# Ledger of designs, part 211: peptides against a protein of PDB entry 7PB4

Target 1, 105 residues: chain A of PDB entry 7PB4
Amino acid sequence: KMLNIKEYKEKLLSTLGEFLEDHFPLPDRSVKKKKKNIQESSVNLITLHEMLEILINRLFDVPHDPYVKISDSFWPPYVELLLRNGIALRHPEDPTRIRLEAFHQ
Target 2, 218 residues: chain B of PDB entry 7PB4
Amino acid sequence: DALQMAVGYFEKGPIKASQNKDKTLEKHLKTVENVAWKNGLASEEIDILLNIALSGKFGNAVNTRILKCMIPATVISEDSVVKAVSWLCVGKCSGSTKVLFYRWLVAMFDFIDRKEQINLLYGFFFASLQDDALCPYVCHLLYLLTKKENVKPFRVRKLLDLQAKMGMQPHLQALLSLYKFFAPALISVSLPVRKKIYFKNSENLWKTALLAVKQRNR

## One batch from the design tools (peptide; made by RFdiffusion4, then SolubleMPNN)

Design b2_p16_8_s3 (from b2_p16_8, 8 letters changed)
Fold by OpenDDE base, seed 2:
Structure b2_p16_8_s3 (fold): chain B 105 residues (1-105), chain C 218 residues (1-218), chain A 16 residues (1-16)
Amino acid sequence: as target 1 above (105 residues)
Amino acid sequence: as target 2 above (218 residues)
Amino acid sequence: SALTLRLMVEELVELH
């Protein structure tokens, strides 16, 4: 039974990964370094999969403070996607922090 | 150059010491407007100004005026559009700014140098269909972007659900007709054969400017 | 897509 749950979880993660790649891929930030001094902060954007993983892990690791600080690696469209669809919530007092929605109260 | 000074002002922000901040802002804004409508803007200038207009650095009135003068001399960089979509998702811009952006994007679509990255944003544009104010313009944009690969069963369902809620809207019918063309097996519903695809004339704001751009690039 | 994403995330949270 436990092996089946692990395998199912892995399959679900794989399916989610494929779904996210197909429907919500990151833009190719091959911004050719033309030398002009705009510090385009080469902030490596994380995938939506990685963002969800961070949110899920925070929910389980720190259940009393399940909020994650939005970093520059968080692509704004992904943040909006999660918030708009009720997958994530903003902290009521700190708009720079988001949590995974508690689906099981 | 007056334009370079104006763009630099918007990029760097107002220098603290000027007593006449509003007059200076208006002067630079008029400079940008005049050049944009007469000659168009370079791709680099559009990149900077479009980012500023959507970042929330200035008030809605200023942002609206900047967006209205995002007229290319030749081309718009696809990267500028990707950045712009990112800013739209931050939620610092007004609903009217979002509408204006989609109208602009549709109007300027042919002047965007590449479409590869914009096509990757298909899912984000599709998610904006639920906004009643955006829906007509997003349908038009999606009509321009949609490929066979984008026509998925879940998107068909969402469009049909939207049609059930909003009724037989011309822009939605146009998009559904395109979906049926690419994937007839996914759409069992008989769509009225509309001979003319009708979208709201998003181009009306820039019609004269677009004609001038096309004439200069011929 | 959005609903599918939500359902998948909900299921992942349930399995965690």
Scores: peptide ipSAE 0.376, ipTM 0.767, DockQ to the pose 0.331
Fold by OpenDDE base, seed 4:
Structure b2_p16_8_s3 (fold): chain B 105 residues (1-105), chain C 218 residues (1-218), chain A 16 residues (1-16)
Amino acid sequence: as target 1 above (105 residues)
Amino acid sequence: as target 2 above (218 residues)
Amino acid sequence: SALTLRLMVEELVELH
């Protein structure tokens, strides 16, 4: 039973990854404009899959404070997508923090 | 150069500057407006100013004026548009600014150098159809972007639901007609055969400017 | 769809 759950979880994660890549890909920031001087800290944007993984993990690892701080690696359209669709919630007092929605309520 | 000084002011200028208190701001804004309407702006200038207009660095009045003068001399960088869409999602701009941006994006669509990355944003634009104020302009944008691969059953359902809610809007009908063209099996409803696709083009703020740009680039 | 995404995330949460 546990092996089947693990395999199913892996399959679901893979399917989710494929779905997210198909429908919500990151823009190719390949414009590494080599302009030397501005240390544009090329903050690598994370995928929506990675963002969801962070949110899910935080919910389970720290259930009493399930909020994740929005970093520069969080692409704003992804944050907005999660918030608008009720997948994530913004912290009521700190707009820089989001949590996964409690779907069981 | 007066334009370079003006762009530099907006780039480095004070956070939350108000138009009514700053003669310097007004001077630089007028400089940008004058150059943009006469000659158009370089792609680099548009990149800087478009980001400023949507970042919330200045007040709504200033942002609106900047956005209204985002007229290209030749081309607009696709990267500037991608960045702009990102700023829209941050929520620091007004609803009126969002509407103006989509109007601008539709008006300037042919002047954008590439469409590959913009096409990847299709899902985000489609999500904005739920905003009644944006819906007409988003439909027009989607009409320009839609490929066969974008026509999915769930999007068809959403468009039909919107039509049920809002009625048979010309902009929705135009988009649905395109969807039916690409995927006739997904749309069982009879759509009126419209010979002319009608989008609210009559209120194109940039009509005269766009004619001038096309004349300069011949 | 956004709904599909929500459903998939819900299912993932349930499996944790």
Scores: peptide ipSAE 0.378, ipTM 0.772, DockQ to the pose 0.315
Fold by OpenDDE base, seed 3:
Structure b2_p16_8_s3 (fold): chain B 105 residues (1-105), chain C 218 residues (1-218), chain A 16 residues (1-16)
Amino acid sequence: as target 1 above (105 residues)
Amino acid sequence: as target 2 above (218 residues)
Amino acid sequence: SALTLRLMVEELVELH
């Protein structure tokens, strides 16, 4: 029974990943190489799928503090998408932390 | 091939230089319709055209006509259906197109090659029950998809709440009966023993075509 | 799209 749930979860995550890749892809960093030497720390943006995985994992791993700190790898439009649609919530005291919404609590 | 040219036109979009865009569109649309109803479409053609119909690339009238001719020669790829459902979520298609899609999905359900990924979309379909226009067709789809693992207490509650709101609809009763079959402990309410499961015949639009497909594949 | 995402996430949470 537990194995089937894990497999189903993995499949659902995979399907979600495909869905997110198709509909919410990261913008192609075709930002024109303007030559200026600014070591813009090429912060690798994570996919929306990866972001959701982090949030889901945190909810289950640390249920008493299910908040994830927003890093520079979090694309702001994704954060806004999750917040606007009631998928995630900001920490009431720390706007740099978000959690997955408890849909069934 | 005339069909390949027509599919290519829809995929690539209208070439800027054609003075008679509407005539060209109609010509290609008629080509697709003719082949689809006579012979059915290959899985690859359905993949392309189904996505186009739901992407909002063309107007609602064109999308409706394309969707109505999504008749398989043999099978429909599950991936095409998953992609299509994804487009429904983007919200670029009309409500009428959504209804037509669910009717199509129910009608073509047996021609979909696999159900594994579609079953993963169960929650999405279940949420669409809240749409009064979609509810009858979604209930039918869920009736086809529901496994024991999908029958959860929260879904039972939602169905009962929906029944309280909408009344004892035949399509809701059919789905609830299936839920009770899989999980009798979750549904304490005596469901009327309906001898006949009644869904609105969504397949009526394609009945003749589907019979022809079944005959060709025997 | 947003509703679908929410529903998929809800389902994932419920599986857990």
Scores: peptide ipSAE 0.353, ipTM 0.449, DockQ to the pose 0.481; fails the geometry check
Fold by OpenDDE base, seed 5:
Formats: sequence, structure tokens, C-alpha cells
Structure b2_p16_8_s3 (fold): chain B 105 residues (1-105), chain C 218 residues (1-218), chain A 16 residues (1-16)
Amino acid sequence: as target 1 above (105 residues)
Amino acid sequence: as target 2 above (218 residues)
Amino acid sequence: SALTLRLMVEELVELH
């Protein structure tokens, strides 16, 4: 039974990854490497998959403060996607912090 | 030149020491407006000013005026549009600014140099259909962007649900008709054969400016 | 689909 759950979880994660890549890919920053002057803030954006992983892990690791601070690595469209679809919630007093929604309610 | 000084002012922000901040701001804003409407702006100038208008650095009135003068001399960089969409999602701009941006994006669509990255934003635009204020303009944008690959069963369901909620809106009917064209098997509902595709506010604020741009680029 | 994404995330949370 436990092996089946692990395998199912892995399959689900893989399917989610594929889904996110297909429907919500990161924009290719690669186009204008050449023109020097736009300080493209060298901040590496994380994938939506990585964002979800961070949020899920925080929910389980720190259940009393399940909020994650939005960093510059968080692509704003992803944050909005999660918020608009009820997957994440903003902290009521600090809009720079988000948590995964507790789906058990 | 005067334009470079104006763009530099908006980029760097007001120098603290200027006693007459409002007069200086107005002077630079008028400079940008005058050049934009007469000659259009370079892609680099649009990149800078568009980001400023959507970043929330200035008040809504200033941002609105900047956005209204985002008229290209030749082309708009796709990267500028991607960055702009990112700023829209940060939530520092007003709802009216968001509406104006989508109107601008539709109006300037043909002047964007590439569409590959904008097409990747299809899902985000589609998610904005639920906003009643944005819905007409998002439908128009999606009508311009939609490829066969974007027509999925879940999106069809969402459009039909929206139609059930808001009624048979012309902009929604236009998009559904396009979806039916690409995937007739997914849309069993008989759509009224509208001979003319109608989107709200087809007369954009930039009509005269766009005609001038097209004439200069011939 | 946004709904699909939500359902997938919900299921992942339940499996954690």
C-alpha cells in the first residue's frame, strides 16, 4: 500500500510538471542577451512547479506560520495565478507573504 | 535631447531637491507626449516608460498619461510586453490602468515585433476572462492570439460557462466562433452566424496615431 | 485548466 502511494505521488508530480510546462511556461529571457544596458535583474525566476513545492513544504514544515515571503524569483504572473485560482492566499497583514490554501476546509 | 532628459527623469525618479516637482514632472510628461504623438517612440523608450507606467512608481493620473503615449515609431519589443504583463500581476496599478493596458495591447498588437513569448502568456490572459471589466478586451486579445493548440476542452467549458453567466456577449461569441473553427467537435452548440465580428471599443484611442505610424513605415 | 491545477495540487497535499 505504501509503495503504491509513493508511486502514485511520483506519477502525479510528473503529470503536474508536464501540465505546468505545457500551459504555464516561463517566458524565455534568452532573447535580448545582447543589448548591454538593460540591467535585466539577473534574478533567476523559479518554475511554477518549484513555487508550489516551496508552498507545500512550508505548509507541512511550519504549519503555525505556513507563509512564504515572495522573493524576486517569484514570477508575478505565477503568484497571481495561484491567488486567483484559490490555490494560494495572501497574508492578511503582509501582502508580500503567501501560503498554500488549506483544502481540507 | 529633451526626450532623453524626460525619459531619464521618469527612470531615475524626481531629484529630491527640485522645489517645483509637479512643474518638472508636467514638463517631462508633455515632452514625451509631444514626441510620441508626432514621431512615435523608439522601442527602448517604450520599454522604459511602459514599465514605469505599470510599476506604480507614479500616481494613476501620470501612469495613465504615460500609457496613452506608448506609441511606437516602428516596433514594440515583445519583451516589453512580457515585462508589462508581469507588472500588471504585481497589483500596483489600478483597475483602470489594467483595462487601458489591454486596450493598448490590442491596438498595438500588429506593431509588436514577435508573438512567440506573448503566445506563452495565453493561459494567463485566459484566466483574466473572469474579470468583468477586462473580459471584452481579453476576448479580443485572445481572438488575435488563439491557435489550434490553445483550443482545449477545459477552455471550451470555461467559455460556455462564462456565456451562461453573462449571456451571449458579442466579444465572447467572436472568441467561441474562432474556437469552433479550430475545433468543431468540441463545440456542439449552434453559434449564431454573425457576419461581422464585433469587439467593444474597436475605435481605439490611438487610431490617428496608428495611421500615422503606418504611413511613416511604408 | 485552473480547476485541474487546483485539483492536482489538492491531491498532492493530501498525499503529503
Scores: peptide ipSAE 0.366, ipTM 0.815, DockQ to the pose 0.302

Design b2_p16_8_s4 (from b2_p16_8, 9 letters changed)
Fold by OpenDDE base, seed 5:
Structure b2_p16_8_s4 (fold): chain B 105 residues (1-105), chain C 218 residues (1-218), chain A 16 residues (1-16)
Amino acid sequence: as target 1 above (105 residues)
Amino acid sequence: as target 2 above (218 residues)
Amino acid sequence: SSLLLRLMVQELVELE
């Protein structure tokens, strides 16, 4: 029974990954780097899939403080997407922290 | 061939230069309809056309006609169904198109090649129970999809709440009976022993076509 | 697509 749940979870994650790649891809870095010299710290943006994994893992690993700090690797539109759709919640006192919504209600 | 040209038209959109856009559209639509009802469509053709029907690229009348002719020659790809469900979430299709899609999905359920990914969409379908227009068809779909792993306490509560609101609907009772079968401890309420499971005949629109498909695949 | 995403995430959370 537990194996089936794990397998189902893995399949769900895989399907989610495919879904996210198809519908919520990162913007092609093909924005022509106009060579302005600013050391744009090439912050590697993470995928929405990776972001969700981080949030899910945090919820389970640290249930008493399930909040994740928003890093520069978090693409702002993804953060907004999660918040707007009730997938994530912003910390009431710290806007730089978000958590996965507790769906147990 | 004529079918490829028709599918290509829907995929690429109308070429701007055609003086009679409506006549051209009708011609291609009739081509698709004729082939679909006579021979069925290949999985690739269904993949393309199903997505087009739900994408909102064309008007509701056209989308409805396309969806009605999504008759497989052999199989429907699960991926096509998943993509279609994704389009439903975007909300560019009409309520009537959504209803038609669920009817189609139930009617064509046995022709879908795999169910693994569709089963992962269980939560999505379950959430659609709240739509009164969709509820009968969603119950039927869930009846086909439900596994023991899907029967959770929160879903039981939601179904019971829905029953309290809508009354003892046959389609809801069928689903609850299945839930009780998988998890009798979660449903303490005595369900009337209905000898016959009753769902709306979703297949009626495709009855003749489905018979033909089954005969060809024997 | 956003609704589907939410539901998929919800399912993942509920399975754990």
Scores: peptide ipSAE 0.383, ipTM 0.629, DockQ to the pose 0.542; fails the geometry check
Fold by OpenDDE base, seed 4:
Structure b2_p16_8_s4 (fold): chain B 105 residues (1-105), chain C 218 residues (1-218), chain A 16 residues (1-16)
Amino acid sequence: as target 1 above (105 residues)
Amino acid sequence: as target 2 above (218 residues)
Amino acid sequence: SSLLLRLMVQELVELE
């Protein structure tokens, strides 16, 4: 029984990953902005999959404070996507924090 | 060949093609229909056409006709089904198209090559139970897909609520009986022991075609 | 696609 659930979870994660890659890819950074030498710390954007993983992990690891701080690595359209579709909720007092929605009480 | 040209037209053809006025569209549609009913379609052709039927690229009449001829020669790729479901989520297809899709999915279920990814869409299908038009067909689909791990307390509650609303429908009873089989502790309600599971005959639209497919693949 | 995403995430959370 436990093996089946684990396998199912793994398959679901895999399917989700594929789905996200197909439907919600990161924008190609290939726009050649001219290398002006400004060492601006190229903030590496994380995938939507990684973002969801962070949110899910936080929900389970810290259930009393399941909020994640929005970093510069969070692509704004992904944040908006999650919020708009009821997948995530913004903290009522701190707009820089979001949590995974509790789908079932 | 004529089929390749037809598929190519639907894939690359004009966006928002209107019903019956385009002689070219009708020609290609008839080509697809003829091949599908005579020989079935290759998995790749189904992949393309199924997605087109649900994408909203064409009008409802065209989409309906395409979907009705999604008859496999051998197998349907589960990936095609997953993509199709994704289009259902976009909501560009009519209610009638959704019903037809679920009927199709049930009818063609045995011809889908793999079920692993489809099983992962269980939650999506379950959510569609709330649609009265879809409910009979979704129950049938869920009956085919349900595993023990899918039987959760909240889903049981939803099914019971649906039963309270709609009454003791045969398709709902069938699904509840399966749920009780997997998780008897979650269902306290006594269900009638049915010797025969009864679902609406979704396959009737494709009965002849399905027989032909089975004969070819023996 | 957004609905499917939500449902997939929901299922993942429910399995944990």
Scores: peptide ipSAE 0.385, ipTM 0.629, DockQ to the pose 0.561; fails the geometry check
Fold by OpenDDE base, seed 3:
Structure b2_p16_8_s4 (fold): chain B 105 residues (1-105), chain C 218 residues (1-218), chain A 16 residues (1-16)
Amino acid sequence: as target 1 above (105 residues)
Amino acid sequence: as target 2 above (218 residues)
Amino acid sequence: SSLLLRLMVQELVELE
């Protein structure tokens, strides 16, 4: 039974990864080249998949403080997507911190 | 009307007061089946019933019967399909229901009003290729959905690996041939020129119904 | 797409 759950989890993660790649790809870096003056913020944006992994891991690793600080690697549209769709919540006192939503069954 | 009452029953669930829950369920199910096969269902009715069939609200037998009668009068809303796919992720439906859904999706593909959102689900469908029971039907679906932008090196590798595992299946070959058409540089392997694309079309449960729908909408 | 994403995430959380 445990082996089946692990295999299922791996399959689900793979499915999610492919889904996110197709539905929510990162913007092509090429669009930033045309506006000269914006300092190439050298910050590599993480994928939505990576963002979700961070949020999920934090929820399980630190359940009493499940909030993650929004870094420069967090693409703002992804943050808004998660918040708007009830997948994540902002910290009530610190808007720079978000948590994974408690999904009600 | 009788259909509205039946749809309402499935949507709202059984009202507690019915002494014979099974008889009532059967009555409403037969009503839906009768209308669906004779006239087809409105897009709104399909929206409701399709989601119910995949939500796990009812037993597998009921879900199967509902899904089998998801025959459109005119069109199926893309949104209904997207919602239905979302239920597949919840895992509340049986493996047989998943197979039936993919068969349904392929059969009804031309009656779906838009394809933009469904095309965005490409990765989800592609991941389902790993399921041996789903693979033939998913290949057929992907054959219908695949655009040049979907043909990526990692997907080519996955298809080739799958072919190595399962052998040269006609449905895999059909999909690979399409991939080669869009991106010949990614597929160095000589694919046998199959003159006829063979998907298991012979098992289309809706063939007669679909012909009737096409005739009514001419 | 948003519903699908939410459901996938929910399932992952439930499996852990």
Scores: peptide ipSAE 0.410, ipTM 0.541, DockQ to the pose 0.308; fails the geometry check
Fold by OpenDDE base, seed 2:
Structure b2_p16_8_s4 (fold): chain B 105 residues (1-105), chain C 218 residues (1-218), chain A 16 residues (1-16)
Amino acid sequence: as target 1 above (105 residues)
Amino acid sequence: as target 2 above (218 residues)
Amino acid sequence: SSLLLRLMVQELVELE
């Protein structure tokens, strides 16, 4: 029974990953390198899938402080997407921290 | 061929230069309808047209007609169904289109090539039970999809609450009976022993077409 | 698509 739940969870995660890749892809970094020397801080943006994994893991690993600090790897539109759709909540006192919404309702 | 041109029209949209856009649209729509009802559509054609029908690219009347002719020649791709469900969430389709989609999904359920990803959308379908117009068809779909792992205490509570609100609906009773079968400890309420599970006949719209598909695929 | 995302995430959380 537990194995079935685990398998279901894994399948769900996989489906979520595919869904996110299809509907919420990262912007193509293929902006043609025009030669200007601007130190484009090569901030490696994480996928929305990875962001959600971080948030979910934090919720379960540290339930008393389920907030994740927003890093430069967090694409701002993804953060906004999560907040706008009630998937994540911003910390009331620290706007740089977000948590996964408690879906108990 | 005429079908490829019609599908291409719906996919790419009307070419600007057409003086009679409505006549052209009707021509292509009739082409799709004729082929679909006579021979069925290829999985690729269904993929394209189903997406279009639910995307809100065209008006409700056109979308309804497209959706009504989503008849497979052989199989429907599960991916097409998943994509379709994603469009339902965007909310650009009418309530009638949503109802028609669920009716279609139930009617065509056996022709979907795989069910693994559809089963993962269980929660989405379950949430749609709250819509009174969708509820009968969603119950039927859930009856087809429900596995033991889907029967959770919170879902049982939601179904019982829904029953309290809507009364003892046959489609809801059928689903509850299935839930009780999988998890008898979660349902303390005595359910009437129904000898026959009764759902609204969603297949009626496609009855003739479905018979033809089954005959071709034997 | 956003609603589906929320529902999928919710289901994941509920399964844990």
Scores: peptide ipSAE 0.389, ipTM 0.624, DockQ to the pose 0.519

